# Peptides against a protein of PDB entry 3T7K, part 16

Target 1, 248 residues: chain A of PDB entry 3T7K
Amino acid sequence: KAEKILARFNELPNYDLKAVCTGCFHDGFNEVDIEILNQLGIKIFDNIKETDKLNCIFAPKILRTEKFLKSLSFEPLKFALKPEFIIDLLKQIHSKKDKLSQININLFDYEINGINESIISKTKLPTKVFERANIRCINLVNDIPGGVDTIGSVLKAHGIEKINVLRSKKCTFEDIIPNDVSKQENGGIFKYVLIVTKASQVKKFTKLINDRDKNETILIVEWNWCVESIFHLNVDFTSKKNVLYQKK

## One batch from the design tools (peptide; aimed at target 1 G23 T65 T150)

Design b2_p13_3_s1 (made by RFdiffusion4, then SolubleMPNN; from b2_p13_3, 6 letters changed)
Fold by OpenDDE base, seed 5:
Structure b2_p13_3_s1 (fold): chain B 248 residues (1-248), chain A 13 residues (1-13)
Amino acid sequence: as target 1 above (248 residues)
Amino acid sequence: MIEILPEEELPDV
């Protein structure tokens, strides 16, 4: 069926998209439209897997979804597109107007607002955002909204190698893992990095660390610190935004 | 049936 629909075009574009969708297309696509998209070099996946070499995200805007945050870890993210790209493409293809010899849809007309070339260009870097920030091992409180698995999965996609889940009520100093990064000459490395949800956790963890390891560097942040770092593909250690405690 | 968990935005908290 798709072949018969596409046979009216003299030339078919190859968009070379390997995409996931977020905040759009919840009902998916019918089999004919999937096949049409496949013939145009557009493959949509339900889930993010590294093996699929995903290069595109469809979303109506910047979102704080797992898929959107992880899409900024693609190698590279080539396109962040509005769902209207697919909608307009399929509308043009299903159109009964015999006069269309070509598909006239340009990917660049459908860019997500706020995902600029500077962000896209950073996805071509050989390192992930937290890797560049010398953050390899973190501590995450078990009561984090969104759950430790989802949050942890996003952080891992962005270069966190080890996530230690802290039971906030029962944890001791021995439960806190160090950020095991060799001192590079030019970067302040925090020995202890923690993501917390409450001021009481800041007081607890700062006390535990300072009582046992008085001279060590500590970074305690909110989840929003990670999100802002992901959206910018850069960690700004000069900003105090979403930083709850910092000791250099 | 793969329950497509509604893609919720991760909370701001």
Scores: peptide ipSAE 0.255, ipTM 0.721, DockQ to the pose 0.315
OpenDDE base, seeds 1, 2, 3, 4: peptide ipSAE 0.233, 0.242, 0.231, 0.052; ipTM 0.716, 0.729, 0.718, 0.568

Design b2_p13_3_s2 (made by RFdiffusion4, then SolubleMPNN; from b2_p13_3, 6 letters changed)
Fold by OpenDDE base, seed 1:
Structure b2_p13_3_s2 (fold): chain B 248 residues (1-248), chain A 13 residues (1-13)
Amino acid sequence: as target 1 above (248 residues)
Amino acid sequence: MIKIDPSELLPDT
């Protein structure tokens, strides 16, 4: 069916998109439209897998979804596109009136607002955002909204190797893992990195660490600190935004 | 109007 629909075009673009969708296309696509998209080099996947070599995301805007946050870890993210790209493409292809020999849709006209070339360029870096920030091992409280699995999966996609889940009410100092990064001469490495949800957790963990390891560096942040770091593909250690406690 | 499923949104903390 798709071949007959596409046969009216003299040339077909190859968009070379391997994409996931978030905040759009919840009902999916019909079989004919999937075939059409596949013939145009557009493959849409339900889930993110490294083996699929995903390079694109469809979303109406910047979203705080697992898929959107993980898309910024693609190697590289080539395109972050509005769903209108697919909608307009399929409309043009299904249009019987347009004796158009060519598909006239430019990917660049459908870029998600706020995902600029400076963000896209950072996805071409050989390192992940938290890796560049010397954050390899973190402590995550078990009562984090969104759940430790989802949050942990996003953080791992962005270069955190080890996530230690803390039972905030029952944990001791021995349950807290150090950020095992070799001391760089320039002193910017935190020995203890924690993501917490409550001021009571800040008080607890700062006390536990300072009582047992008084001279060590501590960073305690909110989830929003991670989100902002991901959206910018940069960790700003000069910012106090979403930092609950810092000891240098 | 593209409806965003709020259940997919990770919380704003």
Scores: peptide ipSAE 0.386, ipTM 0.908, DockQ to the pose 0.758
OpenDDE base, seeds 2, 3, 4, 5: peptide ipSAE 0.382, 0.384, 0.383, 0.382; ipTM 0.907, 0.907, 0.907, 0.907

Design b2_p13_3_s3 (made by RFdiffusion4, then SolubleMPNN; from b2_p13_3, 5 letters changed)
Fold by OpenDDE base, seed 5:
Structure b2_p13_3_s3 (fold): chain B 248 residues (1-248), chain A 13 residues (1-13)
Amino acid sequence: as target 1 above (248 residues)
Amino acid sequence: MIEILPEELLPDV
């Protein structure tokens, strides 16, 4: 059926998209439209897997979803597109009135607002955002909104190798893992990095660490610090935004 | 007091 629909075009583009969707296309696509998209080099996946070599995200805007945050870890993210790209494409293809011999849809007309070329270019870097920031091992409180699995999965996609889940009420100093990174000459390395949800946790963990390891470097942040770092594909250690405690 | 606004992860809607 798709072949018969596409046979009216003299030339078909190959968009070379391996995409996930977030905040759009909740009902999915019918089998004919999936086949049409596949013939145009557009493959939509339900979930993110590294093996699929995903290069595109469809979303109406910048979102704080797992899929959107992980899409910024794609190698590279080639396109961050509005769902209107697919809508307009399928509309043109199904149109009986369009005497068009060619599909005239440009990917660049459908960019998500706020995902610019500077962000896209950083996804071509050989390192992940937290790896570049010398953050490889973190401590994550177990009461984090969204759950430790989702948050942990996003953080791992962005170069955090080890996530230690802290049971906030029962945690001792011995439960806190160090950020095991070799001292590079030019970057502030924090020995202890923690993501917390409450000011009481800041007080607790700061006390536990300072009582046992008085001279060590500590970074305690909220989840929004990670999100902002992901959205910029850069960690700004000069910003105090979303930093709850810092000891250099 | 740093108001930790837990902006919820928008669920994958």
Scores: peptide ipSAE 0.037, ipTM 0.614, DockQ to the pose 0.102
OpenDDE base, seeds 1, 2, 3, 4: peptide ipSAE 0.023, 0.017, 0.037, 0.021; ipTM 0.544, 0.497, 0.641, 0.531

Design b2_p13_3_s4 (made by RFdiffusion4, then SolubleMPNN; from b2_p13_3, 5 letters changed)
Fold by OpenDDE base, seed 4:
Structure b2_p13_3_s4 (fold): chain B 248 residues (1-248), chain A 13 residues (1-13)
Amino acid sequence: as target 1 above (248 residues)
Amino acid sequence: MIEIDESELLPDV
């Protein structure tokens, strides 16, 4: 069916999109539209897998979703597009107006607000955002909203290799893992990095670390610190925003 | 207006 619909066009674009959707297209696409999109070089995936070499995200705006946050880890993210791209594309293709010899839709007209070339360019870097920040191993409290699996998966996509889940009520100093990174000359390396949800956890972990490992560097942050770092594809260690405790 | 599925949003902590 798709072939018959597309046969009216003399030339078809190849968009070369391997995409996921977030905050849009919950009902998916019908079989004909999937076939149409595939013939245009647009493949939509339900889930993010590294093997799929995803290069695109469809979303109405910047969203704090697992898919959106992970899309910023694509190698590279080529396009972050509004769903209107697909909508307008399919509308043009299904239009019975015989006079359309070509598909006239430019991807750049559908860019998500706030995902600029500076952000896209950073996805071409050989390193991930937390890797560049010398954050390899983190401690994550088990009571984090969104769940440790989802949060952990996002963090791993962005270069955190090891996520240690802390049972906040029962954990001891021995349960806290160090951020095992070689000292680079110009980068503030924190020996202990923790993501917490409560002020009581800050007090607990700060005490445990300072009592057992005096004079070590500690960074305790909220999840929002990670989110902001991902959205900017940069860690700003000068910012106190979402930092609960810092010891240099 | 595309409806955003807010269920996919990671909570603000």
Scores: peptide ipSAE 0.284, ipTM 0.862, DockQ to the pose 0.707
OpenDDE base, seeds 1, 2, 3, 5: peptide ipSAE 0.278, 0.281, 0.276, 0.282; ipTM 0.858, 0.858, 0.855, 0.860

Design b2_p13_4 (made by RFdiffusion4)
Pose (drawn by RFdiffusion4):
Structure b2_p13_4 (pose): chain A 234 residues (1-94, 102-181, 189-248), chain P 13 residues (1-13)
Amino acid sequence: KAEKILARFNELPNYDLKAVCTGCFHDGFNEVDIEILNQLGIKIFDNIKETDKLNCIFAPKILRTEKFLKSLSFEPLKFALKPEFIIDLLKQIHQININLFDYEINGINESIISKTKLPTKVFERANIRCINLVNDIPGGVDTIGSVLKAHGIEKINVLRSKKCTFEDIIPNDVIFKYVLIVTKASQVKKFTKLINDRDKNETILIVEWNWCVESIFHLNVDFTSKKNVLYQKK
Amino acid sequence: EEEEKESEEILED
């Protein structure tokens, strides 16, 4: 059936996209539209799996979804495209000349896309390997944890902020000895006291979640930035 | 309200 639709075309391009959509196409398309996309070398997965080697993301704009943030750890991310690409493509299908250049997500330029080829992850490059994360983090620890691990963090230690003792805090073994992601000023005080009491001469970095988000969007941890840094001892 | 908004953003889709 989709072949009939495509039988009208002398030649079909191979767009070679393995993509997820975020902020769009939240189920699929109709079955015909889907089979057409595969015939054009476009495959859209429901969720991100490391072994599918996704290279593309469809999104109306830069988004803070788990999918968009994880797309910045594709190996490599080749295309970040507005949904209008698929829309214009299917409109024409129903010769094919829709191109991969008229549909960039504004704000995601080549300089950033290219960093996804780097042989390291953003937090791996920053020597942020093991972190502590408060249990009350917005988005929940499982998701935030998945995003941070997708960007080079190996150990996520979750702290029940009200209950945790110094012994619960894991060092950042790879440089900051202790790295914590927190929500409340009430947590900054408790943690600096605990660590200062027990490991006075060591280094600490305490940041908000937004510090991690900015680092991912830039694919760079800027240690000279005070933005979203709640406490540091270096 | 900010925490709810951030949760909605990240947990979208």

Design b2_p13_4_s1 (made by RFdiffusion4, then SolubleMPNN; from b2_p13_4, 7 letters changed)
Fold by OpenDDE base, seed 5:
Structure b2_p13_4_s1 (fold): chain B 248 residues (1-248), chain A 13 residues (1-13)
Amino acid sequence: as target 1 above (248 residues)
Amino acid sequence: SSDEEISKEINED
């Protein structure tokens, strides 16, 4: 069926998209449309796997979903596109009225607002955003909204190697892991990095660390600090936004 | 689900 539909076109584009969707196409695609998209070099996956070498995200806007946040870790993310790309493409292909010899859909017309070329270009860097920031090991409180698995998965996609989950009510100093990064000459390395949800946790962890390791560097942030860092593909240590406690 | 937005809300104590 797809071949018959596409036979009316003299030339078919190859978009070379390996994509996931978030905030759109919840009902999926019918078999014919999937086949059409595949013939145009558009493959849509249900989940993110590194082995699939994904290079595209479909979303109506910037979203704080696991898929969207992880898409910014693609190597590279080539395109962040609105779902209207697929909608218009399929509409054009299924149109019986238009004697179209060619598919006239340009990917660049469907870019997600706020994902600019500067962001896309950073996905070509050989390192991940938290790796560049010298954040390798973090402590994450167990009561974080969204769950430690989801948040942890996003953070790992962006270069955090080790996530230590802290039981906020029961943890001691010995449960807190250091950020094991070799001191490079040029960058402020925080020995302890923590993601917390409450002010009470800030007080607790600062006390625990300062009582046992008085002269060490500490960074305590909220989840939004991580999200902003991901959305910009850069950690700005000069900003106090979403930083709850910092000791240099 | 993997498609849910992770909340912006900081749980205020």
Scores: peptide ipSAE 0.233, ipTM 0.792, DockQ to the pose 0.088
OpenDDE base, seeds 1, 2, 3, 4: peptide ipSAE 0.232, 0.229, 0.227, 0.230; ipTM 0.796, 0.795, 0.790, 0.794

Design b2_p13_4_s2 (made by RFdiffusion4, then SolubleMPNN; from b2_p13_4, 9 letters changed)
Fold by OpenDDE base, seed 2:
Structure b2_p13_4_s2 (fold): chain B 248 residues (1-248), chain A 13 residues (1-13)
Amino acid sequence: as target 1 above (248 residues)
Amino acid sequence: DRDAKIAAEINAD
């Protein structure tokens, strides 16, 4: 059926998209539409796997979902597109009234607002955002909204190598891991990096660290600090936004 | 609730 539908076009584009969807297409696609999309070089995956070499995300806007955040770690992310791309594409293909000999849909017309070429270009870098920021090992409180597994997975996708989960009520100084990175000439390194959820945790961890390891560098942030860093694919250490405690 | 919103967004898929 898909072949018959597409036969009316003299030339078919190859979009070469391996994509996931978030915040759209919850019910998926019917078999015919999936086949149509496949013939146009658009493959939609249910989950993110590195082996699939994903290069695209469909979403109505910038979202804080696991899929969206991880999509910015694709190598590269070629396109971040609104679902209207698929909608308009399928609409055009299924239209019997269109005298079009070719599909007239341009990917660039469907870019997600806020994901511009500057962001896309950074996904071509050989390093991940937190790797570039010299953040390798972090401490994550166990009561983080979204769960430590999801949050940890996102962070790992963006270059964090080790996630240490802290039981905030029971942890001691010995439970806190250092950010074990070699000093690079051009970047400040924080020995202790922590993601926390509340002020009481800031007080606790700052006390524990300062009492036992004096004069060391500490960065305590909210999850939003990580999210903003991911959205920009850049860590701005000059910004105090979402930073709860910083000691250089 | 900020935390609830964050959690909901992370788990929206």
Scores: peptide ipSAE 0.028, ipTM 0.641, DockQ to the pose 0.813
OpenDDE base, seeds 1, 3, 4, 5: peptide ipSAE 0.025, 0.027, 0.025, 0.027; ipTM 0.677, 0.639, 0.676, 0.678; seed 3 fails the geometry check

Design b2_p13_4_s3 (made by RFdiffusion4, then SolubleMPNN; from b2_p13_4, 8 letters changed)
Fold by OpenDDE base, seed 2:
Formats: C-alpha cells, sequence, structure tokens
Structure b2_p13_4_s3 (fold): chain B 248 residues (1-248), chain A 13 residues (1-13)
C-alpha cells in the first residue's frame, strides 16, 4: 500500500532520520504510515538504545522527559523537530492532488523552538556536557522526584560516569564519593558534587563534608541545574541559578 | 489497555 501511494512521486527525499518521539504520537502510527516514513528514510523507535544511533527527536516543544533530555546526548543530534513535520508530510503524501511531483517539506521549518543550531552544533563535540565540566562522579539523594534510575540514566548519557545514591536519612560522610577528576590546570574542579531536593540536605551534607574534609570544594545543586546544563549543552559555573551551595 | 505510561516530565519537585 505504501509503495502504491508513493509511486506518484518522481523523486522521494531521504531524510535519514532515526528518531524517538516524546510528548507526541502516543497512539503511534498505522502500518502504512510507518512504511511510508521508512521509505522516506524516517525510522521511529520506541526507546532509546545506543546501538540504534539515533539522530532525531520529535517533540512539540522543549520537554523535561527522559527521552528529550537524552536526545541532547545523541552523537550528533541532527534534528529536533516538531511533530507537525510528520503530520504535514503524511498529509502531502495522502493528498489526492496528483500534480505533486515532489514532496516539498523542509526539515528546517519544523525545528523545535529553543533548539537552535548552536545547541545542535554542541552535540557534535567529542565530549559530553558534564564531561566538559569535569563532573565525573556525583552524589544523588534517593528521594529525588523522577527517581534515581531515570535521573541517573540521563546524567550518564551526558557524561557522568558514576552516580552514588545517598540515603539522605542514614548517610554518613563515608557514603559521599568524591568527584575523582584529574586536575586539569585551567578549570575549577569540585571535589564533591551533590544533587539534592531539600534545604535540610544541604545543611546535612555541608556539615558532614566540612567537618571531615575541611577546605574542599563543594557543589550542591538542584535537578534543574542539570536540566539547564543539558538544555544549553553547557555548564555555566558563573550562574547561581539552581545552585544551593558552592564552595570554591 | 496497556496504560501507555505517559512520559512524565522530570520536574523539580
Amino acid sequence: as target 1 above (248 residues)
Amino acid sequence: SELEKKEKEINAG
């Protein structure tokens, strides 16, 4: 059926998209439309797997979903597109107007607002955002909204190698792991990096660290600090936004 | 009915 529908076009574009969807297409696509999309070089996957070499995300806007956040770690993310791209594409293909020799849809017209070429270009870098920021090992409180597994998975996708989950009520200083990064000369490395949810945790962890390991560098942030860093594919250490405690 | 786990945004609580 898809071949018959596409036979009316003299030339078919090859978009070369390996994509996931988030915040759209919950009901999926019918078999014919999937086949049409496949013939146009658009493959939609249900889940993110590294082996699939995903290069595209479909979403109506910037979202804080696991898929959206992880899409910014694609190597590279070629396109972040609104679902209207697929909708308009399928509409054109299914249109009875016999006179369409070519599909006239430009991917660039469907870019997600806020994901510009500057962001896309950073996904071509050989390093991940937290890797560039010299954040390798972090401490994450166990009561974080969204769950440690989901958050941990996102953070790992963006270059954090080790995530230590802290049981906030029971943890001691010995449970806190250092950010073991070799001192590169020119960048402030925080020895202790923590993601917390409550002011009481800030007070607890700052006390534990300062009492046992005096004069060490500490960065305590909210999850939103990580999200903003991901959305910009850059860590801004000059910003106090979403930073709960910093000791340089 | 496969409760399509609506992908939730990870918001700061």
Scores: peptide ipSAE 0.378, ipTM 0.801, DockQ to the pose 0.174
OpenDDE base, seeds 1, 3, 4, 5: peptide ipSAE 0.376, 0.366, 0.376, 0.377; ipTM 0.802, 0.800, 0.803, 0.802; seeds 3, 4 fail the geometry check

Design b2_p13_4_s4 (made by RFdiffusion4, then SolubleMPNN; from b2_p13_4, 8 letters changed)
Fold by OpenDDE base, seed 1:
Structure b2_p13_4_s4 (fold): chain B 248 residues (1-248), chain A 13 residues (1-13)
Amino acid sequence: as target 1 above (248 residues)
Amino acid sequence: SKEEEIAKEINAD
């Protein structure tokens, strides 16, 4: 049936999209439309797997969903597109009135606002955002909204190798892991990196670390610090935004 | 639903 529908076109584009969706297409697609999309080189996956070599995200806007955040770790993310791309594409294909010899839909017309070429270009870098920032090991409080698994998964996608979950009320200094990176000559590496949710945790962890490991560098941030870093694919250490405590 | 998907945002303000 898809072939019959597409037969009216002399040429079919190959969009070469391997995509996931977030914030759109909750009901999925019917079988015919999936076949149509496949014929056009558009494959939509339910979940993110590295083996699928995903290169595209569909979303109505920038979202703080796991899928969206992880999409910025694709290698590369070629396109971040509004769902209207698919909607308009299918509409054109199903249209009987338009004796169109070709499909006239340009991917570039459907870019998600705020995801520009600068962001896209950074996904072509050989390193991940936190890797570039020399953040390899982090401490994460167990009471973080969204859950440690989801947040941890996102962070790992962006180059954090080890996530240590801290039981905030019961943890001691010995439970806190150092960010195990080689000291660079120019400094700028934080020995202890922590993601926390409340001020009391800042007080606790700063005390624990300073009492037992004096004069070491500490970075304590909110989850929003990570999100902003991901959205920009850059860690800005000059910004105090979402930084709760910093000792250089 | 769209609301459910949005609700899946991680600690969204």
Scores: peptide ipSAE 0.279, ipTM 0.783, DockQ to the pose 0.219
OpenDDE base, seeds 2, 3, 4, 5: peptide ipSAE 0.250, 0.193, 0.192, 0.187; ipTM 0.778, 0.705, 0.704, 0.758

Design b2_p13_5 (made by RFdiffusion4)
Pose (drawn by RFdiffusion4):
Order: sequence, then C-alpha cells, then structure tokens
Structure b2_p13_5 (pose): chain A 234 residues (1-94, 102-181, 189-248), chain P 13 residues (1-13)
Amino acid sequence: KAEKILARFNELPNYDLKAVCTGCFHDGFNEVDIEILNQLGIKIFDNIKETDKLNCIFAPKILRTEKFLKSLSFEPLKFALKPEFIIDLLKQIHQININLFDYEINGINESIISKTKLPTKVFERANIRCINLVNDIPGGVDTIGSVLKAHGIEKINVLRSKKCTFEDIIPNDVIFKYVLIVTKASQVKKFTKLINDRDKNETILIVEWNWCVESIFHLNVDFTSKKNVLYQKK
Amino acid sequence: SYDIDPNKDLQLE
C-alpha cells in the first residue's frame, strides 16, 4: 500500500535517520506514513536504547525532556530537527526534495552537535564520576539518574536527605572529593556540616539540578560559573 | 493533525 504511494517516484532518498521524537508525535503516525518513512531510511523509536545508535532527534525546540537531554549523548548526534521536516516530507509524498538543512532546532548549532563525537561524555570530561543525589529531586531519581548516567556519571548514590549520615555519602572517585546534587538550602547546611566534621580538608561541590542541565546543553562543565552552584570548597 | 505539544512530556525543571 505504501509501496503504491511510493511507486510514483523515480528514486527515493535515504535520509538515514534513527530518531526519537520529544515534544512531538507522541504515539506514531498512521501505518502508511510509518511504512513510507522506513522506505526513506527514517526509523523512529519509542524510547532511547543505547544499542540502536540513534543519531537524530525531532523536537519543536530545545527541551528539558529526558529524551532531549539524552539525545545530547548520542554517538554521535547528527541531526536535531524540527518536526516540520517529517510534516513537509509526508505532505510532498502524498520528486522528493525535502532537505535536512532547512529544519534546525534553533539554538542547537554545529559546535554543540559536534561535541557528541568527542570520545568522552560531558561529566566524564569534568571528572565528575560518582555523585550523591537527594531523594526528593524533581523528576525523581530514576529519570534524573538515567540522564546523568547517559552523560558519563557511573555511580548515582541516592541520599534520603532527612535521614542520611556521613557514612552514606560516597566520594567522587576517578577534583572534587564530594559531589552532591541538592534541592534545599536545608540540605546544603546538613551536608557541609557532616563532611566538614568528618573529612575537614577535602573538597566539596554542591549544585542544583539546573547546573547539570546547563552543562548538558553546552556539553561542557564550566567550573568558573557560579550559576547554580550552592557551595564549593576547593 | 500532527501531535506536537511539548507540554505532554515531562520537563525536568
């Protein structure tokens, strides 16, 4: 059936996209539209799996969804495209000349896309390997944790902030000895006291979640930035 | 007709 639709075309391009959509196409398209996309070398997965080697993301803009943040750890991310690409493409299908250049997500330029080819992840480059994360983090620890691990963090230690003792805190073994992601000023006081009491001469970095988000959007951890840094001892 | 709404997805804010 989709072949009949496509039989009208002398030649079909191979867009070679393995993509997820975020902020768009939250189920699929109709079955015909889907089979057409595959015939054009466009495959859209429901969720991100490391072994599918996704290279594309469809999104109306830069978004703070798990999918958008994780797309910045594709190996490599080749295309970050507005949904209008698929829309214009299917409109024309129903010769094919829709191109991959008229549909960039504004704010995601080549300089950033290119950093996804780097042989390291953003937090791996920053020597942030093992972190502590408060259990009350917005988005929940499982998701935030998945995003951070997709960006080079190996160990996520979750702290029940009200209950945790110093012994629960894991060092950042790879440089900050202790890295914590927190929500409340009430947590900054508790943790600096605990660590200062027990490991006075060691280094600490305490940041908000937004610090990690900014680092991912820039694919760089800027240690000279005070933005979203709640406490540091270096 | 196309389902495009960022508000349907959780923003990690």

Design b2_p13_5_s1 (made by RFdiffusion4, then SolubleMPNN; from b2_p13_5, 4 letters changed)
Fold by OpenDDE base, seed 3:
Structure b2_p13_5_s1 (fold): chain B 248 residues (1-248), chain A 13 residues (1-13)
Amino acid sequence: as target 1 above (248 residues)
Amino acid sequence: EADIDPSKYLQLE
């Protein structure tokens, strides 16, 4: 059926997209449209798997979904596109009126606002954002909204190797893991990195660490600190935004 | 899919 629909075109583009969708296309696509998209080199996957070598995300805007945040870890992310790309493409293809010899839809016209070439270029770097920031091991409180598994999965996608989940009510100093990175002389390396959800946790963890390890560097942040770092694919250690406690 | 907005406004009182 798709072949018959596409037969009216003399030439078909190959978009070479391996994509996931977030915040759009909740009902999926019908079988014919999937086949059409496949013929145009557009493959849409339900979930992110490293083996699929995903290079594209469809979303209406910048979102804080697991899929969107992880898409910024693609190697590289080639395109971040609005769903209107697919909508307009399928609409043009299904249109019987237009003697269109060619499909004339430019991917660049459908870029998600705020995902610019500067962001795309950073996805071509050989390192991940938190790796570049010398954050290898973090402590994550167990009561984080979104759940430790989801949050942890996003953080791992962006170069955090080890996530230690802290039971906030029962944890002791011995439960807190250090960020084990090689001392680079000029880098803002924090020995203890923690993501917390409450002011009481800041007070607790700062006390625990300072009482037992008085001279060590500490970074306590909100989840939004991680999100902003991901959205920019850069950690700005000069910014106090979303930093709850910092000891250099 | 829900936005992961854990931003409880830590009112640092």
Scores: peptide ipSAE 0.131, ipTM 0.744, DockQ to the pose 0.068
OpenDDE base, seeds 1, 2, 4, 5: peptide ipSAE 0.121, 0.124, 0.131, 0.119; ipTM 0.731, 0.732, 0.744, 0.733

Design b2_p13_5_s2 (made by RFdiffusion4, then SolubleMPNN; from b2_p13_5 with S1E Y2A N7S)
Fold by OpenDDE base, seed 3:
Structure b2_p13_5_s2 (fold): chain B 248 residues (1-248), chain A 13 residues (1-13)
Amino acid sequence: as target 1 above (248 residues)
Amino acid sequence: EADIDPSKDLQLE
């Protein structure tokens, strides 16, 4: 029983972690270890649900998984930790040797490289990254790797309200939705925002839009543009990286 | 869980 194992410690930390795992712990945890983690205030969930108020992710590094990308939308994300935190913690707890009066494991020693305090601080903002960028409605091509449902779910977690799926071979101008954002005076509101996978789609959509709505602003990007924006929790409109077409 | 790696080569046709 977990209680008998933990009884050797005079004081137990409460880490207050509600976490998901990605790229690690595929086999899960045994019942005893789950009970130990629960007594230390560590709860691991299989899936992301808003009701669970998740605040932590375990991953070996920055990943492009649905779970990792969505974790950056947590309110707030408190910790992004390497799986070694759990491994070392359980190892210390199961060790019979030293009457360790205390568990001496610092969360800060296990931070995922590239997820720093600046990123964590942005998860405390009242708005999502794409909301701050004035991107509310997007067009997404149906042939996107990963599938429109997964990609769409990630984008929605980061503040995109409406995702219009375009059938790239059959779509017309009438199928393209505008990004309906109230004209805030300051800066790059794009009327049409599109995520595409091919250069042929750029040519097609630019032609369709420019032929029918010549004076409007257009942003056509790759999925990597969205990923980089999520990883930085900031949209950099000055960067041309992963931008396929831009008309201001 | 598969990385959503869009890096399939945009084969420039």
Scores: peptide ipSAE 0.096, ipTM 0.716, DockQ to the pose 0.074
OpenDDE base, seeds 1, 2, 4, 5: peptide ipSAE 0.087, 0.088, 0.079, 0.080; ipTM 0.717, 0.740, 0.740, 0.739

Design b2_p13_5_s3 (made by RFdiffusion4, then SolubleMPNN; from b2_p13_5, 4 letters changed)
Fold by OpenDDE base, seed 1:
Structure b2_p13_5_s3 (fold): chain B 248 residues (1-248), chain A 13 residues (1-13)
Amino acid sequence: as target 1 above (248 residues)
Amino acid sequence: EADINPEKDLQLE
């Protein structure tokens, strides 16, 4: 059926998209439309798997979903597109106007606002954002919104190797892991990195660390610090935004 | 899909 629909076009684009969707297309696509998209080189996957070599995300805007955050870790993310790309594409293809020899849809017209070429270019870097920031081991409180598994999965996608989950009410100093990164001479490495949700946790962890490891560097941040770092594909250590405690 | 938003409770008083 798709072949018959597409036969009216003299030339078909190959978009070479391996995509996931977030915040759009909840009802999926019909079989004919999936076949059409496949013939145009557009493959839509339900879930993110490294083996699929995903290079695209469809979303109406920048979202804080697991899929959106992980899409910025694609190698590379080629396109971040609004769902209107697919909608308009399918509309053109299903149009009974006999005279359309070509599909006239440009991917660049459908870019998600705020995901610019500068962001896309950073996805071509050989390192991940937190790797570049010398953050390999973090402590994560167990009561984080979104859950430790989801948050942990996003953080790992962005170069965090080890996530230690802290039981905020019961944890001791011995439960806190150091960020095991070789001290580069330039002093920008935090020995303890923690993601917390409450001011009481800041007070607790700062006390535990300072009482037992008095002279060490500490970074305590909110989840928003991680999100902003992901959205920019850069960690700004000069920013105090979403930093709850910092000891250099 | 869940939007991973911090709960509003991080009003640092």
Scores: peptide ipSAE 0.155, ipTM 0.757, DockQ to the pose 0.071
OpenDDE base, seeds 2, 3, 4, 5: peptide ipSAE 0.149, 0.148, 0.151, 0.031; ipTM 0.746, 0.745, 0.751, 0.602

